# Ledger of designs, part 151: peptides against a protein of PDB entry 7RZF

Target 1, 358 residues: chain A of PDB entry 7RZF
Amino acid sequence: PFQEEHLKQLYKIVPIKDIRNLYVTFPIPDLQKYYKSNPGHYLGHLIGHEGPGSLLSELKSKGWVNTLVGGQKEGARGFMFFIINVDLTEEGLLHVEDIILHMFQYIQKLRAEGPQEWVFQECKDLNAVAFRFKDKERPRGYTSKIAGILHYYPLEEVLTAEYLLEEFRPDLIEMVLDKLRPENVRVAIVSKSFEGKTDRTEEWYGTQYKQEAIPDEVIKKWQNADLNGKFKLPTKNEFIPTNFEILPLEKEATPYPALIKDTAMSKLWFKQDDKFFLPKACLNFEFFSPFAYVDPLHCNMAYLYLELLKDSLNEYAYAAELAGLSYDLQNTIYGMYLSVKGYNDKQPILLKKIIEKM
Target 2, 358 residues: chain A of PDB entry 7RZF as posed
Amino acid sequence: PFQEEHLKQLYKIVPIKDIRNLYVTFPIPDLQKYYKSNPGHYLGHLIGHEGPGSLLSELKSKGWVNTLVGGQKEGARGFMFFIINVDLTEEGLLHVEDIILHMFQYIQKLRAEGPQEWVFQELKDLNAVAFRFKDKERPRGYTSKIAGILHYYPLEEVLTAEYLLEEFRPDLIEMVLDKLRPENVRVAIVSKSFEGKTDRTEEWYGTQYKQEAIPDEVIKKWQNADLNGKFKLPTKNEFIPTNFEILPLEKEATPYPALIKDTAMSKLWFKQDDKFFLPKANLNFEFFSPFAYVDPLHSNMAYLYLELLKDSLNEYAYAAELAGLSYDLQNTIYGMYLSVKGYNDKQPILLKKIIEKM

## One batch from the design tools (peptide; made by RFdiffusion4, then SolubleMPNN)

Design b2_p17_8_s3 (from b2_p17_8, 11 letters changed)
Fold by OpenDDE base, seed 3:
Structure b2_p17_8_s3 (fold): chain B 358 residues (1-358), chain A 17 residues (1-17)
Amino acid sequence: as target 1 above (358 residues)
Amino acid sequence: KLIHKYLDGPLPVYETY
């Protein structure tokens, strides 16, 4: 267990690869016994969220962060870590203190709103979908995994314990959230910019680093993190599938796509799945425009249009991705290509949102 | 995103105290 002397520390680490990362880590109790409620997953879902009013959305808007991951990680025996990891921009590397302030502002927002049962229910539903439709693991790897987790879970639950949430425990969410404080923080910054500025070498990998105490004034600044009005809880994920019905194979089903609609402005091909029998579909749209590639200016405008469209969809794309839906938008020499893939139930909702932004 | 079990990259050497 980290003693007080190991807390409020900053590590400046030189990577081998050209990467810029920030790790904000909190020692937390061992949550293994709480797997039915998984309070660390709840907090990781919210802190790691990418929708409107999320931590990532705000940090991206500042130009400081590209990606964010959050959640619990196994530590040594008897404790875990909660980690917030971000990919830093060059500008973000200069604003690490402010990035961490925003993290504590978001955490403070979670304290102010309190645990939300509907968020837990979404996590439960998402995990249930993931469990139901998980790919078959290789038997050897799966057996080894199961053997490892048998030490932690009852035999009856060993297959489901990692996926199925059963109990909403707001008390445990608050308990973990109470550990996410500046006085309990360990910060690591990974950047080549620290080359020649380190004074220690790690024994196992030869990683060069510098350790510094975080100034008390900085800790106090983070402790006094106000509610930032830009931070909001996510809206309900409208893309979570609820209908998993598989339609029967039609008698006239062809092994290849059949033309089912032919108009002056559109052709539609359809192929029913005859192999996988999953409640999934692939929608592919090719749009043709004589102007898309007529000259370099139009080509660049078409490129910029899709980049702006993707940017405008990014917030919805995350909620869709969580629910097992994806989209792809590509420029073609003839115009553009749109693909929507995943569970068929909520594909019309995602497609509608894409078309409304076009 | 949620943290996956395998963080790609050297985690800061938590001195396993």
Scores: peptide ipSAE 0.060, ipTM 0.723, DockQ to the pose 0.084
Fold by OpenDDE base, seed 1:
Formats: C-alpha cells, sequence, structure tokens
Structure b2_p17_8_s3 (fold): chain B 358 residues (1-358), chain A 17 residues (1-17)
C-alpha cells in the first residue's frame, strides 16, 4: 500500500511518441469482492461521461482536453487504482492544475448529489444488453480470459460476473468516492516538453521522468474545490433497448434487398435478416441534392454543414454509443449519406434526433 | 468513456510498493 510519501506526487514523463497525456490516479481498496455492485464502474461511468454537464464537456469547452477516460484499474495484489486519464491539447498542458481542479469539482458534485439508483440501473441494463448480445470472442482469447476470471469468481458466475450488476450499494460508492481526494492523488503528465528536464530513468523501459511533490498550496486549492454549476449528472439514456423481439422471417423474404417503395422522390429497399437473428438493424439513407457538388464552394459548404451537424449531435452520439447504437454521416458527390446501426428498438429515436438537427 | 482494462500505454510503472 502506498505510504504517505508516495501520495501527492507529480511525475513528469518524457514519451517516445509525440503525445500529451494526464493521468490522475487514486489508490483504492481492492474492489474485486464487490463485483456484484461494482462501485468503481458506477463512478467510472459518471466521471467518464461525455454528455452535457460532464467533466469532459467542460474541459473540451475550454480547449484543454480532447478525450477523457475514467475508471478502476487493477493494481498489485490487495489494492486497485481509480484513474482519470485525459488527452491534453497544447493549451491544456499549461492548465493541468485547473484541469485537476475541475476533476475535483466534478467529484464534489457527485458527493453532493449522492449515489443514484437510476444510474446504477442504467449501468445494470447496459451490461445486461452487452452480455446477452456479445459477439463470439476468439476461442483462444476467451479461454485465456476465463482462466484469469476463475481466480476471482465462482465457477457458476464466471461467465456473467463481469457484466451483471445485482446489488445497489450506495455505501460502497461513497467509500470509493471518499478515496478520490487531493491528499490521495498521484499525478502523471506525459509530454515531450519535459525532455532535458528529467533526473530519473525508469528501469524497465528506460523512460525518463522527474518526480516532484505537489505543493501544499495546490493540494489545498483542490481540497477547496467548490460546486461548479456547470457540472450536472447525465440525463437518462433514452437509447437503452428494452425490446429484443425478433420478428419471424416472412415467407416472401428475399435473399437480396427488395424494392418496397418506389416514388418520384424516394426509393426504399428492404432485406430481412435470415442469418444472424439479432434484434439489430441497419438504416442507410442516401440524400441527393443537385447543389452538393455543383462547384467548389457548394462542396465545401456541404462539408462544413456535415461537420457542424456532427458537432451538434455529439450529445446524443455518446448516449447512443453506450446503448449500442451508432450513426455515420458522409458527404457524397450526389449529396449526403446517413447510416444508423445497432439495436433496432431505439433507432427511431436516434433517427428523429438526427433529422430534427438537419 | 470508461477506462478499458488494457491501457496499452506505458503507464509509468509506479514502483510496486
Amino acid sequence: as target 1 above (358 residues)
Amino acid sequence: KLIHKYLDGPLPVYETY
């Protein structure tokens, strides 16, 4: 277990690749025994959220961070880590203290709101869907994975334990959240800007780094993180599928797409799945516009339009992705292409939201 | 997003204390 001397440390690391990363790491107890409630997953879901009022949304709005991941990671025997990792912009590299302040403001928001059973239920439902419809893993990888899992789970639960949430344990969520404090932080900044400013070399990879204590003044700033009114819990994920009914194969089902609608303004092709028998669909739309490729200006305007449309859809894109839905928008020489893929149940909701923003 | 178990990046090997 990390002693006090190992806490409140800053590591400046020189990467081989031109990358800028921040790792904010908290030592936490071994949560493996709590797999039925998985409090680390609950916190990782919220801290790693990408919707409105999320930590990432605020950090992106400032131009400091491109991506954010959060969650538990296995450590050595008897302890784990909770990690918040961000990809830093050049500007973000200059604002690491402020980025971490925002992390603690978000964590403070989670403390103020307390554990939410509905959020746990969404995590449970998402995991149940992922388990039920997981693709067949490669046998070799799957066997090795199962062998590793057998060390932690009963044989009867080994196939499900990683996915199925059974118990809402607000006490355990609060326990883990109580470990996410400035006094328990280890910070690593990865940037080539530290080249020639390091004094240590890591033994295994020869990675050059510098270790410094985080100043007490900085720790105090993070300890005094206020409630930032920009941070909000996510809204309910409307894209989580609940209907998994597979319609029977029609007698008239064709091996190829059949034209089922033919009008002056639209053609519709349909093929029922006769192979996979999954509650999934692919909706593909080709839009034709005489203006899309008439000249370079219109082409660039059509490109810019789709980029702005995608940006406006980012809120829904994340929630849809979590629920196993995806969309794609592409420029074509004739206009645009839209694809919606994944579970069929909530595809109409996503499609409606896309069309409403078009 | 949730952290995937396999962060392939060289996380600084925190000295296993």
Scores: peptide ipSAE 0.053, ipTM 0.717, DockQ to the pose 0.081; fails the geometry check
Fold by OpenDDE base, seed 5:
Structure b2_p17_8_s3 (fold): chain B 358 residues (1-358), chain A 17 residues (1-17)
Amino acid sequence: as target 1 above (358 residues)
Amino acid sequence: KLIHKYLDGPLPVYETY
């Protein structure tokens, strides 16, 4: 367990690979007993969110961060960590203090808004979907996993405990948020730029690093993190499936796609699933334009159009991904290809969003 | 994104204490 002397520390670490990473770590109590409410998952969902007004969206807009991961991690006996990990740009490596300030501004926003039951419900629903439709694990891996988790969960819950949220516990969310403070921070920066600037070697892997105390002035700056008006809670995820009905196989089900609509402007092929019996669909659209590939200018314009379209859809991409929906947009020599895949229930919503941006 | 249990990589030195 970290004592006060182990807090407010900065580690500069030399990687073997050419990577730039920032780890902002908070010691937290062991939350294993609270698996039914999983407050660390709630906070990881919000802090790790990628939608408009998210921490990542702001840090990306600054050009400082490429990716962000947030959540709880197991520690040694009796404690856990909450970690915010970001992939740093070259510019972001110069702005680590400001990046961490933004993290604390977002955490302050979460404190100001308080625990949201609807967010918990979304997490619950997403986990329920993931549990219901999880792929079959390899028997040996699955048995070993179960044997491992039997130490943490009652036998009757061992199959479900990792997925099923049951209890909204705002008190536990607030308790964890209270641990996400500058006075409780451990920072690690991983970059080759620290090569030749280290004074310590890690015992297990021989990793070269330097340890420094974070200046009190920097800690105070983070403690005084104000509300940044750019940070917002995510909107409700409209893509979360609620209907999982599987239609019966038609008597005339074809092994290949059948032409079910043929018009001057469109052809539609359909194949019912006869193998997987999942409430999923794959919608594929091929758009044909005689202008798409007529000359280099039109080709470049078509390319730019799709890049702009993808950029305009980025706000929905993360919410769709969380809900088990995906889309793909590609240029073709004949025009454009669009694919929408995942749970069928909310595909029309995603498709409508795509078409509205086209 | 949420942290996945298996970060394929050496744990940062700060987690070994």
Scores: peptide ipSAE 0.045, ipTM 0.710, DockQ to the pose 0.075
Fold by OpenDDE base, seed 2:
Structure b2_p17_8_s3 (fold): chain B 358 residues (1-358), chain A 17 residues (1-17)
Amino acid sequence: as target 1 above (358 residues)
Amino acid sequence: KLIHKYLDGPLPVYETY
């Protein structure tokens, strides 16, 4: 277990690849026994969220970070890590202290709001969907995985324990959140910019690094992280499917799309799934406009329109992705293409959101 | 996003103390 001497450390690491990464890590207790509540998953879901008011959204708005990943990682026996990992821009590499300040501001927001049962319920529902519709794993990989997890879970739960949340434990969420403090932080910055500035070599991979203590002034700055009014909890994910009914195959089902509506302004083709039997659909729309490509001006306007439309839909994209929905919008030489794919239950909601922004 | 169990990245040298 990390002693105090191992905390508040900064590692500057030289990568082989041209990457810029920041790892903000916190030692946490072994949470394996709490798999039914999985407090680390709850916190990882929120800290790793990509919607409006998220940590990532703010860090992206500043041009400091491209991607963010948050959650628990297994350590050695008896402890785990909570990790916040970001992909840094060149500018972000210059603002690491401020990036970490924003992380602690978001964590402070989570403390102020307290554990939310509805967020736990969404995590539970998302995991249940993922479990129900998981692809068949390769038998050899699956057996090896199951053999491994038998060390952690009762035999009766081994198939479900990784996915099914059962218990809302706000006390455990608060316990883990209390470990996410500046005094417990270990920071690693990965950048080629540290080449020739390192004094140590890692024994296993020969990775060059420098270790430094984080100044007490910086720790204090992070400890005094205020509430940033830009940070908000996610809104409820309206795209989580609840109806998984598979409609029976119609007797007249064709192996190809059939024209089911033909009007002066629209044609509709439909094909029922006869192969997969999943509660999923693909909606594809092609819009034709004689003005879309009349001249370079109209072409550029059509392009700009879709860029603005996509930007206006970004607020829903992550929530839809989590719920197993996706959309695509593309310019075509004849106009515009729209697709909506995934679980059918909430596709009308996503489609309505798209249309309302058009 | 959530950390997937396999961060394939160079693990920060967590010296197993």
Scores: peptide ipSAE 0.037, ipTM 0.694, DockQ to the pose 0.092; fails the geometry check

Design b2_p17_8_s4 (from b2_p17_8, 10 letters changed)
Fold by OpenDDE base, seed 4:
Structure b2_p17_8_s4 (fold): chain B 358 residues (1-358), chain A 17 residues (1-17)
Amino acid sequence: as target 1 above (358 residues)
Amino acid sequence: KFVHKYIDGPLPVYREE
């Protein structure tokens, strides 16, 4: 376990690749025994959220961060870490202290709101879906993975332990959240900009780095992180599927798409899944306009329209992705293409939102 | 995004026992 001397440390690391990363790490108790409640997953879901009012949304809006990952990681025996990792822009590399301040502001928001059972339920439902419809893995990799996790889980639970949440434990969420404090932080910044500015070499990989204590003033600044009104809990994910019923195969099912509607304004082709039998659908819409590609101006207007439409839909993109839904919008020489894919249950909701933004 | 396992191995600085 890290002693106090190992806390409040900053590591400046030189990568081999041209990457810019920030790792904000918190020592936490071993949560392995709490896998049925998985409080680290709850916090990782919220901290790593990408929707409106999320940490990532704010950091992206400032041009400091491209991606964010939050979650628990195994440490040494009897110890774990909670890690927030971000991909830094060049500008973000100059604002690391402020980025971390925003992290603590978001964490403070989580403290203020307290544990939310509905968020746990969403995590539970998402994980259950992921488990139920998990793709077949390569046998060798899968077997090796299972063999590894047998050290941590009972044999009867080894297949489900990583997925199935059973217990809402607000006490454990609060316990982990209480460890996410500035006094308990380890920061690593990875950038080539530290080349020639390091004084240590890591023994195993020869990685060059510099270790510095984080100034007490900076720690205090983070400790005094206020509630930033830009941070909000996510809204309920309306795209999470709840109905997984597979419709029976039609007797007249053709191996190819059949034209089921033919009108002056629309044609509809339908192909029932006769192979996979999944509660998934692919909805593809091609819109035709004689004006879409008539001249360069119209072409550019059509392009700009779709870019604006995509931007307006970005608020739903992450929630849809989490729920196993996706959409795609493309310009064509004939007009526009829209695709909605994933679990069929909530596709109408996503489609409606797309149409409302169009 | 929540990730249970970082695909990219922990930075060596996090392997300090």
Scores: peptide ipSAE 0.014, ipTM 0.530, DockQ to the pose 0.107
Fold by OpenDDE base, seed 1:
Structure b2_p17_8_s4 (fold): chain B 358 residues (1-358), chain A 17 residues (1-17)
Amino acid sequence: as target 1 above (358 residues)
Amino acid sequence: KFVHKYIDGPLPVYREE
C-alpha cells in the first residue's frame, strides 16, 4: 500500500519513443470482490467518455489532448489503481496542471450528480451484448486468460464475471469516487523534453526519471476544483441494441446478393445471412454525382464536404461504437460511399442521423 | 512500452487482427 510519502508525487519520465503521455493515478481498494457491481467500470465509462460534455471533449477543444483512457488497473495484492491516461499534444505538455484541474472538475461533477442507475443499466446492457456476441478468441490465449482469472472468480462464473453486471451499488461508486482526490494522486508525465533533466534511473528498464513532490499550492488548487458548466453527463445511448431476433432464412434465399429493386434512381441488392446467424447487418450505399470528379475544384469540395460531415457526426460516432455500430464515409470518383455496420436493431437510427447531417 | 493493461476502459479496443 502506498504511504503518504508516495502520494502527491510527480514523475517526469524520459521515453525511448517520441511520445507525450500523462498518467494520473489513484490508489484504490481491491475491487475484485465487487465484480458483480463493478464500480470501477462505471467510473471508467464516464471519465473515459468521448461524447459532448465529456472530459475528453473539453481537453480536445483546448488542443491539449488527443486521446483519453480512464479505468481501473490491477495493482499488487490487496489494492488497485484508477488511472486516467491522456495522450498530450505539445501544447498540452505545457498545461498539465490545468489538464489535471479539469479532471478534478469532472470528478467533482460526478460527485454532484451522484451515481446514476440508468448509466449502470447501459453498462450492464453493453457488457451483456459484448458477452453474448463475443467473437471467437484464439484458444491458446483464451485458455491462458481463463486459467488466470480462475483465481479470482468462482468456476461457475468465470466466463461471465468480467462482463455480466448484476448489482447497482451506488455506495461502492461513491467509495471509489472518494479515492479520486488530489491528496491521493500520483502523476507521471512522459516526454523526451525531460532528457538531461532526470536524476534517477529505473532498475528494470533503465528508464530515466525525476521524482518531485507536487507543491501544496497545486494540490490545493485541485482540491478547490469548482463545477465546470461545460461538463455534463452523457445522454442515453440510443444505439444500444435490444432486439436480437434472427429472422428465419427465406426459402428463396440465394447464396449471392439478389437485385430486389431496380429503378432509374436506385438499385438495391440484398443477401440474407446464411452463415453467421448474427443479429448484424451491413448497409452499403454508393451515391453517384456527376459533379464529384468533374474538375479539381469539385473534387476538393467533395472531399471537404465529407470531412465536415464526419466532423459533424463525431457526437454520434462514439455512442454508436460503444453499441457495436460503425459507419464509414469515403469519397469515390463517382460520388460518395457510406457503410453502416453492426447490430441491425439500431442501424436505422444511426442511418437517419447520418442522412439528416448530409 | 508501459502497456498499462487496463482491466476496464471505455472502448473495447477492437484490435483489428
Scores: peptide ipSAE 0.007, ipTM 0.484, DockQ to the pose 0.224
Fold by OpenDDE base, seed 5:
Structure b2_p17_8_s4 (fold): chain B 358 residues (1-358), chain A 17 residues (1-17)
Amino acid sequence: as target 1 above (358 residues)
Amino acid sequence: KFVHKYIDGPLPVYREE
């Protein structure tokens, strides 16, 4: 287990690949026994959220970070880690202290708001959907995985333990949050910019690195992280499916799309799923405009319009993705193409959001 | 779906003893 001497350390690591990464790591207790509540998943969901008011949204807005991942990782026997990992921009590499300050500001926001049962419920529902509609895995790989996790879970629960949340445990969420403090931090910065500036070599892979103590003044700055008014909890995810009913196959179901509506302004083709029997749909819309490609000006305007539309929809993209919904917008020589795919239950909601932005 | 984007990057598990 990490002793106090192993905390508040900064590692500057030289990668083989040209990558810039920041790892902010906290030692946490072994949470394996709490798999039914999975407090690390709850925190990973919020810290790793990509919606408005999220940590990533703010760090992206500053041009410091491209991607963010938060979550628990298995450590050695008897402890785990909570890790926040970000892909750094060149500018972000110069602002690592500030990036970590923002992480602690977000964590402070989570402390101030306290554990939210509705967020747990969303995680529960999302994981239940993921379990129920899990794709088929290769038998050999799946069997090996199951054999491995039999060491951690009862036989009766081995198939469900990684997915099904059962217990809201705000006490455990708070316990983990109490470990996400500057005094417990281990920071690793991965960049080629440290080449020739390292003094140690890792034993197993020969990775060059430098270890430094984080200055007490920096730790104190992070400890005094205030509430940043830009950070907000996510809104409720309106795209999470709740109805999974599969309609019976129609007697006259055709193997190809049938024209079911024909008007002066629209044609509608429909094909029922006769193969997968999933509560999913693919909605494809082709919009025709005689002006879309009439001249270079109109073509460019149509392009700009879609770029602006995509930007305006970005606030919904992550929530939709989490819920197993996706959309695609493309320019065509005839106008515009829109596709909405995923669980059919909440597709009308997403479609309405798209149309309202149009 | 929590796509655990496994950052497959080898986190140097510094097994400090």
Scores: peptide ipSAE 0.007, ipTM 0.524, DockQ to the pose 0.066
Fold by OpenDDE base, seed 2:
Structure b2_p17_8_s4 (fold): chain B 358 residues (1-358), chain A 17 residues (1-17)
Amino acid sequence: as target 1 above (358 residues)
Amino acid sequence: KFVHKYIDGPLPVYREE
């Protein structure tokens, strides 16, 4: 277990690949016994959220970070880590202290709001969907995985333990949040810019690194992280499916799409799923406009329109993806293409939002 | 695929033994 001397440390690491990464790591208690509540997953869901008011959204807006991942990681027996990992831009590499400040501001926001049962319920529902519709894994890999997790879970729960949440434990969420403090932080910055500036070599892989104590002034700055009004909890994910009914195959179902509507303004083709029998659908729309490609000006205007439309839909993209929905918008020489794919239950909601933004 | 990349990658666990 990390002693106090191992906390408040900064590691500058030279990668083999040209990557820029920041790892902000907190030692936490072993949460394995709490798998039914999984407080680390709850926090990872929020800290790793990509929607409006998220940590990532703010860091992206500043041009400092491309991607963010938050969550728990297994350590040795008796302890775990909570890690926030970001992919840094070149500019972000210059603003690591400010990035970490924003992390603590977001964590402070989570403390201020307290544990939210509705967020837990969303995590529960998402994980249940993931479990129910999990793809078949390769038998060898699956068996090896199951054999490994048998050491951690009762035999009766081994298949469900990683997915099915059962208990909302706000006390455990608060306990983990209490460990996410500047005084407990270990920071690793991975960048080629540290080449020739290191004084240590890692024993196992020969990785060059430098270890430094984080200055007390910097720790104090992070400890005094205020509430940043830009950070907000995510809104409820309206795209999470709840109806998984599979309609029986129609007697007249054709192996190819059938024209079921033909009007002056629209044609509709339909094919029922006769192969997968999943509560999923693919909606494809081709819009035709005589103006889409009439001249270079109209072509550029059509392009700009779609870029603006995509930008306006970004707020829904992450929530939809979490819920197993996706959309695609493309310019065509004839107009515009729209595709909506995933669980059928909430597709109308996503489609409506797209149409309302058009 | 928004692979929720769980950090399954070996963070160099600096096992300071």
Scores: peptide ipSAE 0.007, ipTM 0.514, DockQ to the pose 0.069

